# Ledger of designs, part 39: peptides against a protein of PDB entry 4Y8H

Target 1, 222 residues: chain A of PDB entry 4Y8H
Amino acid sequence: TTIVGVKFNNGVVIAADTRSTQGPIVADKNCAKLHRISPKIWCAGAGTAADTEAVTQLIGSNIELHSLYTSREPRVVSALQMLKQHLFKYQGHIGAYLIVAGVDPTGSHLFSIHAHGSTDVGYYLSLGSGSLAAMAVLESHWKQDLTKEEAIKLASDAIQAGIWNDLGSGSNVDVCVMEIGKDAEYLRNYLTPNVREEKQKSYKFPRGTTAVLKESIVNICD

## One batch from the design tools (peptide; aimed at target 1 A46)

Design b2_p28_3_s1 (made by RFdiffusion4, then SolubleMPNN; its pose is not in this set)
Fold by OpenDDE base, seed 2:
Structure b2_p28_3_s1 (fold): chain B 222 residues (1-222), chain A 28 residues (1-28)
Amino acid sequence: as target 1 above (222 residues)
Amino acid sequence: SAAEAAAALRRMEQRTLEATARARAAQA
């Protein structure tokens, strides 16, 4: 898995690869690792996909209840705190690592949460087995005041670095853009680098070529 | 037990999901 988050001038981008593995086996080539907590708060999950989905669904429901009760837009820090408390309560028995990002009335936010409940804050973050390759791209190309387009490119390039350098990462790139004053844009399969272009190799064999289907060499010893 | 804790969690999760569904229905 490779997951990243990147802050830009007017919001935050998160991105993920789509490979799911079960031991040495690729179980799914197009697994969704970006999850909606609320309309403007999303997370990317690393670790056990089922645990990530279950946790984010629970927190999403609780945040919605809180929003309805308070008549207030959900805050990213509220989602973060609830996720942190949940993960800490289980002392890492939940195999989930998260990047949590979003926009709220207080601005744009980007956080990470580790399985034991530690949290980090940054302008760019990477997690998962491909995180080192992704971080190398982020550290090399991140700058202050990124545009939306630059942040999407940077996040997608970082995920691609994970895809190329980590066997646990691969397939497509999903992106979610959360910009202040706009609806969240979920870009499923934003990049599909492994889509075999239909090899329109029309092998027109010249008339008179026979395909050799089997060759057998028999050594005749005299 | 870990199994009882997991079961208690699932019950809490289910109650939260049901409460959310009810709250949505009450606003619609």
Scores: peptide ipSAE 0.022, ipTM 0.491, DockQ to the pose 0.021
OpenDDE base, seeds 1, 3, 4, 5: peptide ipSAE 0.021, 0.021, 0.012, 0.017; ipTM 0.521, 0.494, 0.305, 0.471; seed 4 fails the geometry check

Design b2_p28_3_s2 (made by RFdiffusion4, then SolubleMPNN; its pose is not in this set)
Fold by OpenDDE base, seed 4:
Structure b2_p28_3_s2 (fold): chain B 222 residues (1-222), chain A 28 residues (1-28)
Amino acid sequence: as target 1 above (222 residues)
Amino acid sequence: SAAEAAAALAQMEKRTLEATARARKAQA
């Protein structure tokens, strides 16, 4: 996985690749790694796919209840605190590594959370097996006062660095843009740089292509 | 023997559990 977050002048962008792996196996070529906690608070997940989805759904539900109870729009720091406390309680056994981002009445926010419940803050962040490839791009091209378009480009370039250089990352780029005063813009498959060409050959062979050298019937039921 | 079959089944179940534990670690 490669996941990134980038702050810009009026909001925050998160992005992810779309490969899921099971050791050497590509389990899914187009999985969704961007999860909605609330309408204006989204996260990207790395680590165990089921844990990232389950923990974000649980906190999303609790944030909705908290928002209704307080009669307030949910805050990114509230989601961060709930995620942190939950992950810490399970001492890293919930394999969720999250970039949490959003906009709320206090502004735009970008945080990361590790499985043991530690949290970081930054203007740009990367997590996952492709995080070093992504960070090389971020460190080379990040500047203060990014525009929305510059931040989307920087985030997508950083994800592509993971797609091309990390075995755990691949296929497409998903993006979510959270701008102050706007609805969140979820751009599923914003880039699709790995469209497979048509197969030049058919693997349908005529019957009898493989000769039967020996046949034996074994009764396995007594 | 039934004991060898049970041991082979337990070893297959252990391998399947280990493979399922590796497979449940679908890393996103």
Scores: peptide ipSAE 0.172, ipTM 0.532, DockQ to the pose 0.025; fails the geometry check
OpenDDE base, seeds 1, 2, 3, 5: peptide ipSAE 0.142, 0.168, 0.142, 0.148; ipTM 0.511, 0.531, 0.511, 0.518; seeds 1, 2, 3, 5 fail the geometry check

Design b2_p28_3_s3 (made by RFdiffusion4, then SolubleMPNN; its pose is not in this set)
Fold by OpenDDE base, seed 1:
Structure b2_p28_3_s3 (fold): chain B 222 residues (1-222), chain A 28 residues (1-28)
Amino acid sequence: as target 1 above (222 residues)
Amino acid sequence: SAAAQAAALAAMEARTREATARARAAQA
């Protein structure tokens, strides 16, 4: 898995690859690793796919209830705290590594969470088996005051570095853009760099195309 | 606690910005 987050001037972008693996086997070529916690708060998950999905759904439900009770828009820091407390309670037995990002009334936010409930903050982050390949791109090309378009490009280039260099990463690039004052833009399969070209030739030949070079009839009852 | 956490995160973000600016100035 390769997951990234990048802050830009008016928001945050997260991106992920779409390969799921079971040891050396590609289980799914086009899995979704971007999860919605709330309309304007999304996360990318690495580690155990079932754990990342289950924990993000649980926190999403609790954030919705909290938002209704408080009559307030959900905050990224509230989601971060709830995720952190949940993961810490399970002492790393929940194999969820998350990049949590979003926009709220306090601005745009980007955080990471590890399975033991440690948290980090940055302008750019990468997690998963492809994180080093992604980070090489991020460290080389990140600048302050990125535009939306520059941030989407940087995030997608970082995911592509994971796709090309990490065995655990592959297929497509998913993107989610969270801009202040706008709805979240979920770009499923934003890039599809591994689409195979159509086979220019068919291997279906008419019956009788193979010439019989020699025939021998052997009676097996003699 | 939510305000204290937001302030702590904002302070971490500011330090990250300063560290990034210093790292870039050292690569130039």
Scores: peptide ipSAE 0.000, ipTM 0.173, DockQ to the pose 0.036
OpenDDE base, seeds 2, 3, 4, 5: peptide ipSAE 0.089, 0.070, 0.118, 0.087; ipTM 0.464, 0.434, 0.486, 0.459; seeds 2, 3, 4, 5 fail the geometry check

Design b2_p28_3_s4 (made by RFdiffusion4, then SolubleMPNN; its pose is not in this set)
Fold by OpenDDE base, seed 4:
Structure b2_p28_3_s4 (fold): chain B 222 residues (1-222), chain A 28 residues (1-28)
Amino acid sequence: as target 1 above (222 residues)
Amino acid sequence: SAAEAAAALARMEERTREALARARAAQS
């Protein structure tokens, strides 16, 4: 499993490999998935599928309720704190590590959380079995003031390095882009091993990639 | 109450933000 986060000039990108979804042979107990906490706050979860999903759903529900009651846009730091507390409380029972990222009125944010509740901060992060190979790519190619496209490429290249180091065979890469002032873009199967089309600088989304999750929070006033 | 929960979360947010600011300052 490899998960990556990369900050860019106007937001943050997270990416994960989809090895756990490519069939029965990779009975990797480690699911890498991108999970929505709120419309503009996502996490890349790794560990047991049950642990990551349950944690992210619980925090998502609480953040949504808090946002509704306060009429305040969700904050990444709120999600971070709640996730840390939950993971720390259940230390040894939850085998999950997370990259938490998003945009809020205070800007763009990128954090990692370990199962024991420790938090790292950075412009780029990697976790999982392929994290060292991913980090080598990030350290080599990260620069200040990355564009959205450069950050997506960097995150994807880092995931691919992690995949190659761990399994030697291609898996799909999922990407979520959170840009300030825009809706989050969830790019499912952004890279597929068989669509090594030429290194065209144009990120062509495969047919069927849902690029834009438009979620309007409709305040139903009773 | 929802108000108490909101206030508690706000305090937690601020503490986390302060801790992150310190961590960033130590890295830079």
Scores: peptide ipSAE 0.023, ipTM 0.514, DockQ to the pose 0.031
OpenDDE base, seeds 1, 2, 3, 5: peptide ipSAE 0.016, 0.022, 0.015, 0.021; ipTM 0.412, 0.521, 0.441, 0.458

Design b2_p28_5 (made by RFdiffusion4)
Pose (drawn by RFdiffusion4):
Structure b2_p28_5 (pose): chain A 222 residues (1-222), chain P 28 residues (1-28)
Amino acid sequence: as target 1 above (222 residues)
Amino acid sequence: AAAMKARLLDSHTEIMDEMETETEEYYS
């Protein structure tokens, strides 16, 4: 996995590749690593796939209940605190590595969370196996006072460095933009640079090629 | 800044170790 977060003028953008691996095998060519904790707080996850999804939904559920109880829009630091205290309690056995970002009444925020529970603050961040390829790009091209468009280009360029140079990353680039005073825009498959080429031949078989021993109608009714 | 960089490198290394372990188990 390669995931990034980049701050800009009036908000924050996060991005991720879309490859899932089971050893050397690509288990999923197009999985979503960008998760909605609340409408304007999004999370990019790397590490154990089920852990990142489960821990993100659990905190997302508790944030919703907390938002309803307090009659207030949720803050990113709440998601950060709840996630880090949950992950710390599990001593690193829940393998979730997260970049948490969003906008709230306090402003725009960008954080990273490691599985043992430590958190970091920054204007640009990267996690996952492709993090070094992405960080090399971020350290080369990031500057203070990025526009929204520059931040989106820098984030997807960082992800692309992961896609091309890291065997743990591939396929597509997902992006989510959280800008102050506006709805968060989730850009699923923002870039699709790895379209499978047309196959040389159709392997559709002549009907009857497979030998059959029996048939029967299955009762799915009541 | 240096502590943050160290935590980021630790996380990269842990994830790489998990990927190598899964690859070794698949070929075993």

Design b2_p28_5_s2 (made by RFdiffusion4, then SolubleMPNN; from b2_p28_5, 21 letters changed)
Fold by OpenDDE base, seed 1:
Structure b2_p28_5_s2 (fold): chain B 222 residues (1-222), chain A 28 residues (1-28)
Amino acid sequence: as target 1 above (222 residues)
Amino acid sequence: SAAALARRLQAHAEVVAARAAAIAAVLA
């Protein structure tokens, strides 16, 4: 997995690859690794796919209840705190590594969470097996005051570095853009750089194409 | 003692296995 987050001047972008693996096997070529916690708070998940999905749904439900109870829009820091406390309770046995990002009434936010419940903050972040490949691109090209378009490009280029160089990453680039004052823009398969060319030939031959070279009738019953 | 070394090796193997599992989970 390669997941990234990048802050820009008016929001945050997260991106992910779409390969799922089971050891040496590609289990899914086009899985979704971007999860909605709330309308304007999304996360990217690395680690155990079931754990990333389950924990984000659980916290998403609790964030909705909290929002209703407090009469306030959901905050990224509330999701961060709920996620880290849940993961810490399970002492890293829930294999969820998350980049959590969003916009709320306090602004735009980007965080990471590890399975043991530690959290980091940054202007750009990467996690997963492709994180070093992604970070090489981020460290080379990140600047302050990125535009939306520059941030989408940087995030997509960082995911592509994972796709091309990490065995655990592959296929497509998914993007989610969260801009202040706008709805979240989920761009499923924003890039599809691994579309296989059409097969030039078919192995479907007409019946009778294989010539009979020899025939022998053998009595099986004496 | 061989038993103390075995316990240290076991504890180290468990930590390495837990780290490898965590890394494998992050890599997946």
Scores: peptide ipSAE 0.006, ipTM 0.206, DockQ to the pose 0.045
OpenDDE base, seeds 2, 3, 4, 5: peptide ipSAE 0.000, 0.000, 0.000, 0.005; ipTM 0.157, 0.161, 0.167, 0.210

Design b2_p28_5_s3 (made by RFdiffusion4, then SolubleMPNN; from b2_p28_5, 24 letters changed)
Fold by OpenDDE base, seed 5:
Structure b2_p28_5_s3 (fold): chain B 222 residues (1-222), chain A 28 residues (1-28)
Amino acid sequence: as target 1 above (222 residues)
Amino acid sequence: MEEIRKRLLEANAAIRAARAAAIAATLA
């Protein structure tokens, strides 16, 4: 997996690859690794796919209840704290590595969470097996005061570095853009750089390639 | 046929266990 987050001047973008693996096997070529916690708070998950989905749904439900109870829009730091406390309670046995990002009444936020419940903050972050490939791109091209378009490009280029160089990453680029004052823009399959071409040769043999040399009809029922 | 299915299920379970271990290793 390659997941990234990048802050820009008026919001935050997260991106992910779409390969799911089971050891050496590609289990899904086009899985979704971007999860909605709330309408304006999204996360990217690396790790155990079931754990990333389940923990984000659990916290998403609790954030919705908390929002209703407090009569306030969900905050990214509330989601961060709930995720952290939950993951820490399970001492890394829930295999969720998350980049959590969003916009709320306090601004735009970008965090990462490790399975043991540690958290980081940054203007750009990467996680997963492709994180080093992604980080090489981020460190080379990140600048202060990115535009939305520059941040989407940078995030997409960083995911592509994982797609091309990490065995655990591949297929497509998914993007989610969270801009202050706008709805979240989920760009499923924003880039599809691995479209399979038509096979030049077919293993479809013409009828009669295997000749019938002998036929015998045997009645098996008495 | 049942024995072949059982062996295929066991082989698939072993492949799934090896895959789960490799997924855990890819997370490390």
Scores: peptide ipSAE 0.028, ipTM 0.299, DockQ to the pose 0.108
OpenDDE base, seeds 1, 2, 3, 4: peptide ipSAE 0.033, 0.000, 0.020, 0.007; ipTM 0.349, 0.185, 0.285, 0.174; seeds 1, 3 fail the geometry check

Design b2_p28_5_s4 (made by RFdiffusion4, then SolubleMPNN; from b2_p28_5, 23 letters changed)
Fold by OpenDDE base, seed 2:
Structure b2_p28_5_s4 (fold): chain B 222 residues (1-222), chain A 28 residues (1-28)
Amino acid sequence: as target 1 above (222 residues)
Amino acid sequence: SAEIEARRLAANAEVRARLAAAIAAVAA
C-alpha cells in the first residue's frame, strides 16, 4: 500500500493506490483505500484492509452522532482523537495505519495515525509499504502555497512512485480533494496507468515462421 | 482568527438547523 496526503493553499488532498495483497497473491487490483468519515473528512488506510474499513466506519458513525449532539460541523481533530483513542485501546492489535484529512470551520487539516495510536502532523505525509518511495517524491517537489492542481499532481506522482518501487502497491490511483468552501471531490481511479491496451498486433504468423529443429516419426502401432 | 470564528459559527448554525428539521420530520 501507498497512501499520501498533501496540503495545498485552500485545502488538502489524499491519494492511495488500489492494490490489495494476501501474502504473495494480489487479492484485489482495485481496492478502495480512501474512506469517508464525514462529507468533508476522509482518510486513507494502510495495514489490514478489514481493520481500516471497520475503524473508519465506526468513527464515521460516532462523528455523525457527535456532530448532532454538539450542534457542530465535524472537526478533523475530533475524528483524529476518536481514531487515536480507539487504536490505542487495542494496542496495535487493530492493524490500521491512517492518513486523516479534511476541511472544517477551522480550516484544512492533515494528520497520520499509527496502529498503536501515535499521531503525526505535516504538510505532506506518506504511509504504507511504498511510503519511502512516495516520500522521496514529496520531499523533492513539495513547496509552500501549492495550488489544488499542483497538489493533486504531487500526490498522484507520489503514489505512482510507490506503485513502481513497491510490490505491495499497484494498479490505479484514487484521489480525494477536500477544498475549503467546497464539497469533497472523490476521484476514484483518477489514474489508471496499467490499463491493458487492446492487442493491436495480430499474433498470426505465416506457416513456416517456426523452424522445425527436429522431426521424429514414432510408429506407436505394432 | 475572526474569519475562522465567523465561519465556525455559521457552520454550527447550519448543523443546528438541519438537526431541528430532522427532529421535526420524525415528530410528524
Scores: peptide ipSAE 0.032, ipTM 0.341, DockQ to the pose 0.013
OpenDDE base, seeds 1, 3, 4, 5: peptide ipSAE 0.000, 0.013, 0.000, 0.008; ipTM 0.211, 0.322, 0.177, 0.341

Design b2_p28_6 (made by RFdiffusion4; failed a check: the pose's geometry)
Pose (drawn by RFdiffusion4):
Structure b2_p28_6 (pose): chain A 222 residues (1-222), chain P 28 residues (1-28)
Amino acid sequence: as target 1 above (222 residues)
Amino acid sequence: EYEEEMEENLEEFEEHLEESRKFPEIYN
């Protein structure tokens, strides 16, 4: 996986590639690694796939209950605290590596969380196997006072460095923009630079090619 | 009621985590 987070003038943007791997095999060519913890707090995960989805949903559920209890919009630091304390309790056995970002009444925020529970703060971040390819781009092109469009380009360029140069990353780029005072815009498949070329031949078989021993109607009714 | 609901979410998470450990892992 390659995942990034980049701050800008009035908010924060996060991005991720869409490849899932089981060893050297590509298990999923188009999985979503961007997760909604709350409407305006989004998460990008890398590591063990089920861990990143489960830990994001659990904290997202508790944040919703907490938001209802307090009659307040959720804050990113709450998701950060709840995630880091949960991951620390599990001593690194829950393999979730997260870039947590969002906007709340306090402002816009960008964090990263490692599986053992440590957290970091920054204006640009990258995690996953493609993180070095992405960081090389971020360290080359990031500047203070990015516009929203510049931040989106820098984030997807960082992900593309991971797609092309990292065997653990591929397929598409997903992006989510969280801007202050506006709805978060989730851009699923924002870039699709790896469309399969047209195949040379159709492998549709003549009907009856497969030998059949028996048939029967299956009862799915009551 | 608020604390009970949060504890229920944790119990469901722990059950789900135990089931997921029965299968080979996939990495994002």

Design b2_p28_6_s1 (made by RFdiffusion4, then SolubleMPNN; from b2_p28_6, 20 letters changed; failed a check: the pose's geometry)
Amino acid sequence: SLEQQIQELYQQFEEQRQQQRQQPPIFV

Design b2_p28_6_s2 (made by RFdiffusion4, then SolubleMPNN; from b2_p28_6, 15 letters changed; failed a check: the pose's geometry)
Amino acid sequence: SFEEEVKKLEEEFERKLAELRKQPPIFV

Design b2_p28_6_s3 (made by RFdiffusion4, then SolubleMPNN; from b2_p28_6, 18 letters changed; failed a check: the pose's geometry)
Amino acid sequence: SFEEKIKELEKQFEEQLAQQRQQPPIFV

Design b2_p28_6_s4 (made by RFdiffusion4, then SolubleMPNN; from b2_p28_6, 17 letters changed; failed a check: the pose's geometry)
Amino acid sequence: SLEEQIKKLEEEFEKKRKELAKYPKIYV

Design b2_p28_7 (made by RFdiffusion4)
Pose (drawn by RFdiffusion4):
Structure b2_p28_7 (pose): chain A 222 residues (1-222), chain P 28 residues (1-28)
Amino acid sequence: as target 1 above (222 residues)
Amino acid sequence: APVATPDHLTEEEKETIRENALEWFEER
């Protein structure tokens, strides 16, 4: 996995590749690694796939209840605190490595969370197996006072460095933009640079090629 | 467990990954 977060003028953008691996095998060519904790707080996850989805939904559920109880829009630091205290309690056995970003009444925020529970603050961040390829790009091209468009280009460029140079990353680029005073825009498959080429031949078989021993109608009704 | 950080790599391996990525970026 390669995931990034980049702050800009009036908000924050996060991005992720879309490859899932089981050893050297690509288990999923197009999985979403960008998760909605609340409408304007999004999370990019790397590490154990089920852990990142489960821990993100659990905190997302409790944030919703907390938002309803307090009659307030949720803050990123609450998702940060709840996630880090949950992951710390589990001593690193829940393998979730997260970049948490969003906008709230306090402003725009960008954080990272490691599985043992430590958190970091920054204007640009990268996690996952492709994090060095992405950080190399971020350290080369990031500057203070990025526009929204520059931040989106820098984030996807960082993801692309992971796609092309890291065997743990591939396929597509997902992006989510959280800008102050506006709805968060989730850009699923923002870039699709790895379209499979047309196959040389159709392997559709002549009907009857497979030998059959029996048939029967299955009762799915009541 | 899936690789989620570069902590398991040597400094040489890390620098090689970075150089490759920057060279690839310059070729774009």

Design b2_p28_7_s1 (made by RFdiffusion4, then SolubleMPNN; from b2_p28_7, 13 letters changed)
Fold by OpenDDE base, seed 2:
Structure b2_p28_7_s1 (fold): chain B 222 residues (1-222), chain A 28 residues (1-28)
Amino acid sequence: as target 1 above (222 residues)
Amino acid sequence: RPRASPSDLSEEEKEEIRKKALEWYKSL
């Protein structure tokens, strides 16, 4: 799995690969890893897909209820807190970690939650088995005041780096854009790289970016 | 359809959300 989040000038983008693996086997090439908590609050899940979806649905229902009772738009921090508490309470039972992102009356937000309940805040985040490759791209190309289009591109490039460098990541790229003052834009299969092209395209960083991608080719000789 | 704002939800939809939330609380 590779999941990323990127803040831009007017919102936040999250993206994920669509590969689901069972060991070395690709079980599903088009697994959805982006989940809607509320119309403007989404999460990207890593770990077991079943756990992520279940948790997201539970929190979503609660957030919607709270929104109804308070007559207030859902807050990302509320979703974050509920997710954090749930993941912490059931740590060891839920094999999921999340990027949580969205827009609310207080602005745009991007968080990550680890299975043990720790939370990170940032302008860009990556999680999953391909997260290191993704992070290399993010660190190399992130800048302040990204446009929506630049953020989508950056997020998708980061996911692609994960796809190319991680067997647990691959297939397509899903994107969700949450821009202030707009409806969330869910871009299912934003990129559908052909399997044949994935093997041939190495992500080449432009000259001058220190991509510490040490490919250790471990030749497992039988 | 983009999920309507809470203000746009029917009473049936609100009740469904309520039920789901209650089930959630029971599952905690």
Scores: peptide ipSAE 0.016, ipTM 0.352, DockQ to the pose 0.013
OpenDDE base, seeds 1, 3, 4, 5: peptide ipSAE 0.019, 0.018, 0.017, 0.015; ipTM 0.399, 0.372, 0.387, 0.322; seeds 1, 3, 4, 5 fail the geometry check

Design b2_p28_7_s2 (made by RFdiffusion4, then SolubleMPNN; from b2_p28_7, 15 letters changed)
Fold by OpenDDE base, seed 2:
Structure b2_p28_7_s2 (fold): chain B 222 residues (1-222), chain A 28 residues (1-28)
Amino acid sequence: as target 1 above (222 residues)
Amino acid sequence: RPRASPAGLSEEEKAAIREKALAYHASL
């Protein structure tokens, strides 16, 4: 997996590749690694697919209940704290590595969470097996005061570095843009750089293509 | 006689469950 987050002047973007693996096997070529915690809070997941999905759904449900109880829009730091405490409780046995991002009444936020419950903050972050490939792009091209378009490009270029250089990453780029004062923009398959061309030939041959080289009739009756 | 707490899975059984879980769980 390659997942990234990038802050820009008026919000945050997250992006992910779309490969799922089972050891040496590509299990899914076009899985979704971007999860909605709330309308304006999204995360990208690396690690165990079931754990990333289940933990984000659990915290999403608890964030909705908390929002209703407090009569307040969900906060990214609330989601961060709930995820952190849950993952720490399970001592890294829940194999979820998350980039959590969003917009709330306090502004735009970008965090990472590891399976043991540690958290980081930054203007740009990468996680997964492709994280070093992505970080090489981020460190080379990140600047302060990115526009929305520059941040989407930087995030998608960083994911492509994972797609091309990491065995655990592949296929497509998914993007989610969370801008202050707007709805979240989920761009499923924002880039599809690995579309297979049409097969040039069919492996369906006419009958008789395999020649009979020799025939022998053996009588088995006495 | 105090009821023996159910013997937790051995480290080997936990390892086998982890290996099976790893085999069936897709990684991202």
Scores: peptide ipSAE 0.260, ipTM 0.558, DockQ to the pose 0.020; fails the geometry check
OpenDDE base, seeds 1, 3, 4, 5: peptide ipSAE 0.228, 0.227, 0.244, 0.155; ipTM 0.544, 0.533, 0.561, 0.481; seeds 1, 3, 4, 5 fail the geometry check

Design b2_p28_7_s3 (made by RFdiffusion4, then SolubleMPNN; from b2_p28_7, 11 letters changed)
Fold by OpenDDE base, seed 3:
Structure b2_p28_7_s3 (fold): chain B 222 residues (1-222), chain A 28 residues (1-28)
Amino acid sequence: as target 1 above (222 residues)
Amino acid sequence: PPVASPEHLSEEEKEEIRQKALEWYKSL
């Protein structure tokens, strides 16, 4: 697994590869490792897929209830605290490592959580078996005041570094962009680097227009 | 289980991975 988060001038982007492995076997080539906690708070998971999904679903449900009760948009730090407390309670028995990111009324946020409940804050983060490869790219090319487009490119390049240099990572790149004042943009299979271009159909898509299956999750909770 | 963190690697192994990744990136 390779997961990353990158802050930009007006928000945060997270990205992940899509390889799922069971030992030496690739179990799924298109696993979704980006999870929605709330409309504007997403996480990327490394470790046991079942654990990451279970924890994020639980916290997502609690955050939704809290948001409904308070009539307020959920805060990333609230999600972080709930995740941290949950993971700490199980003291590493849950194999979940998370990058948590989002936007809220206080701004954009990017955190990581380790299985034992420790948390980190940064402008760029990577986790998973491909994290070193990803971090090499991030450290080399990260700068202050990234644009949205630069952050998406940097995150996707970092994931690709994992895909090509880590055996535990592979297949596609998923991206989620959370910009202040906008809906979250979940870009499933933003890049498909291992899909051999079918040679035949001359659809010269201009280089760079990957058919992004844009799933815009419109937050109807105004 | 897939290693969620390369903490078990030596510093030499970590540096090798970093260098390989950078070389790969420069080759793009």
Scores: peptide ipSAE 0.531, ipTM 0.895, DockQ to the pose 0.844
OpenDDE base, seeds 1, 2, 4, 5: peptide ipSAE 0.423, 0.484, 0.500, 0.521; ipTM 0.842, 0.869, 0.877, 0.884; seed 2 fails the geometry check

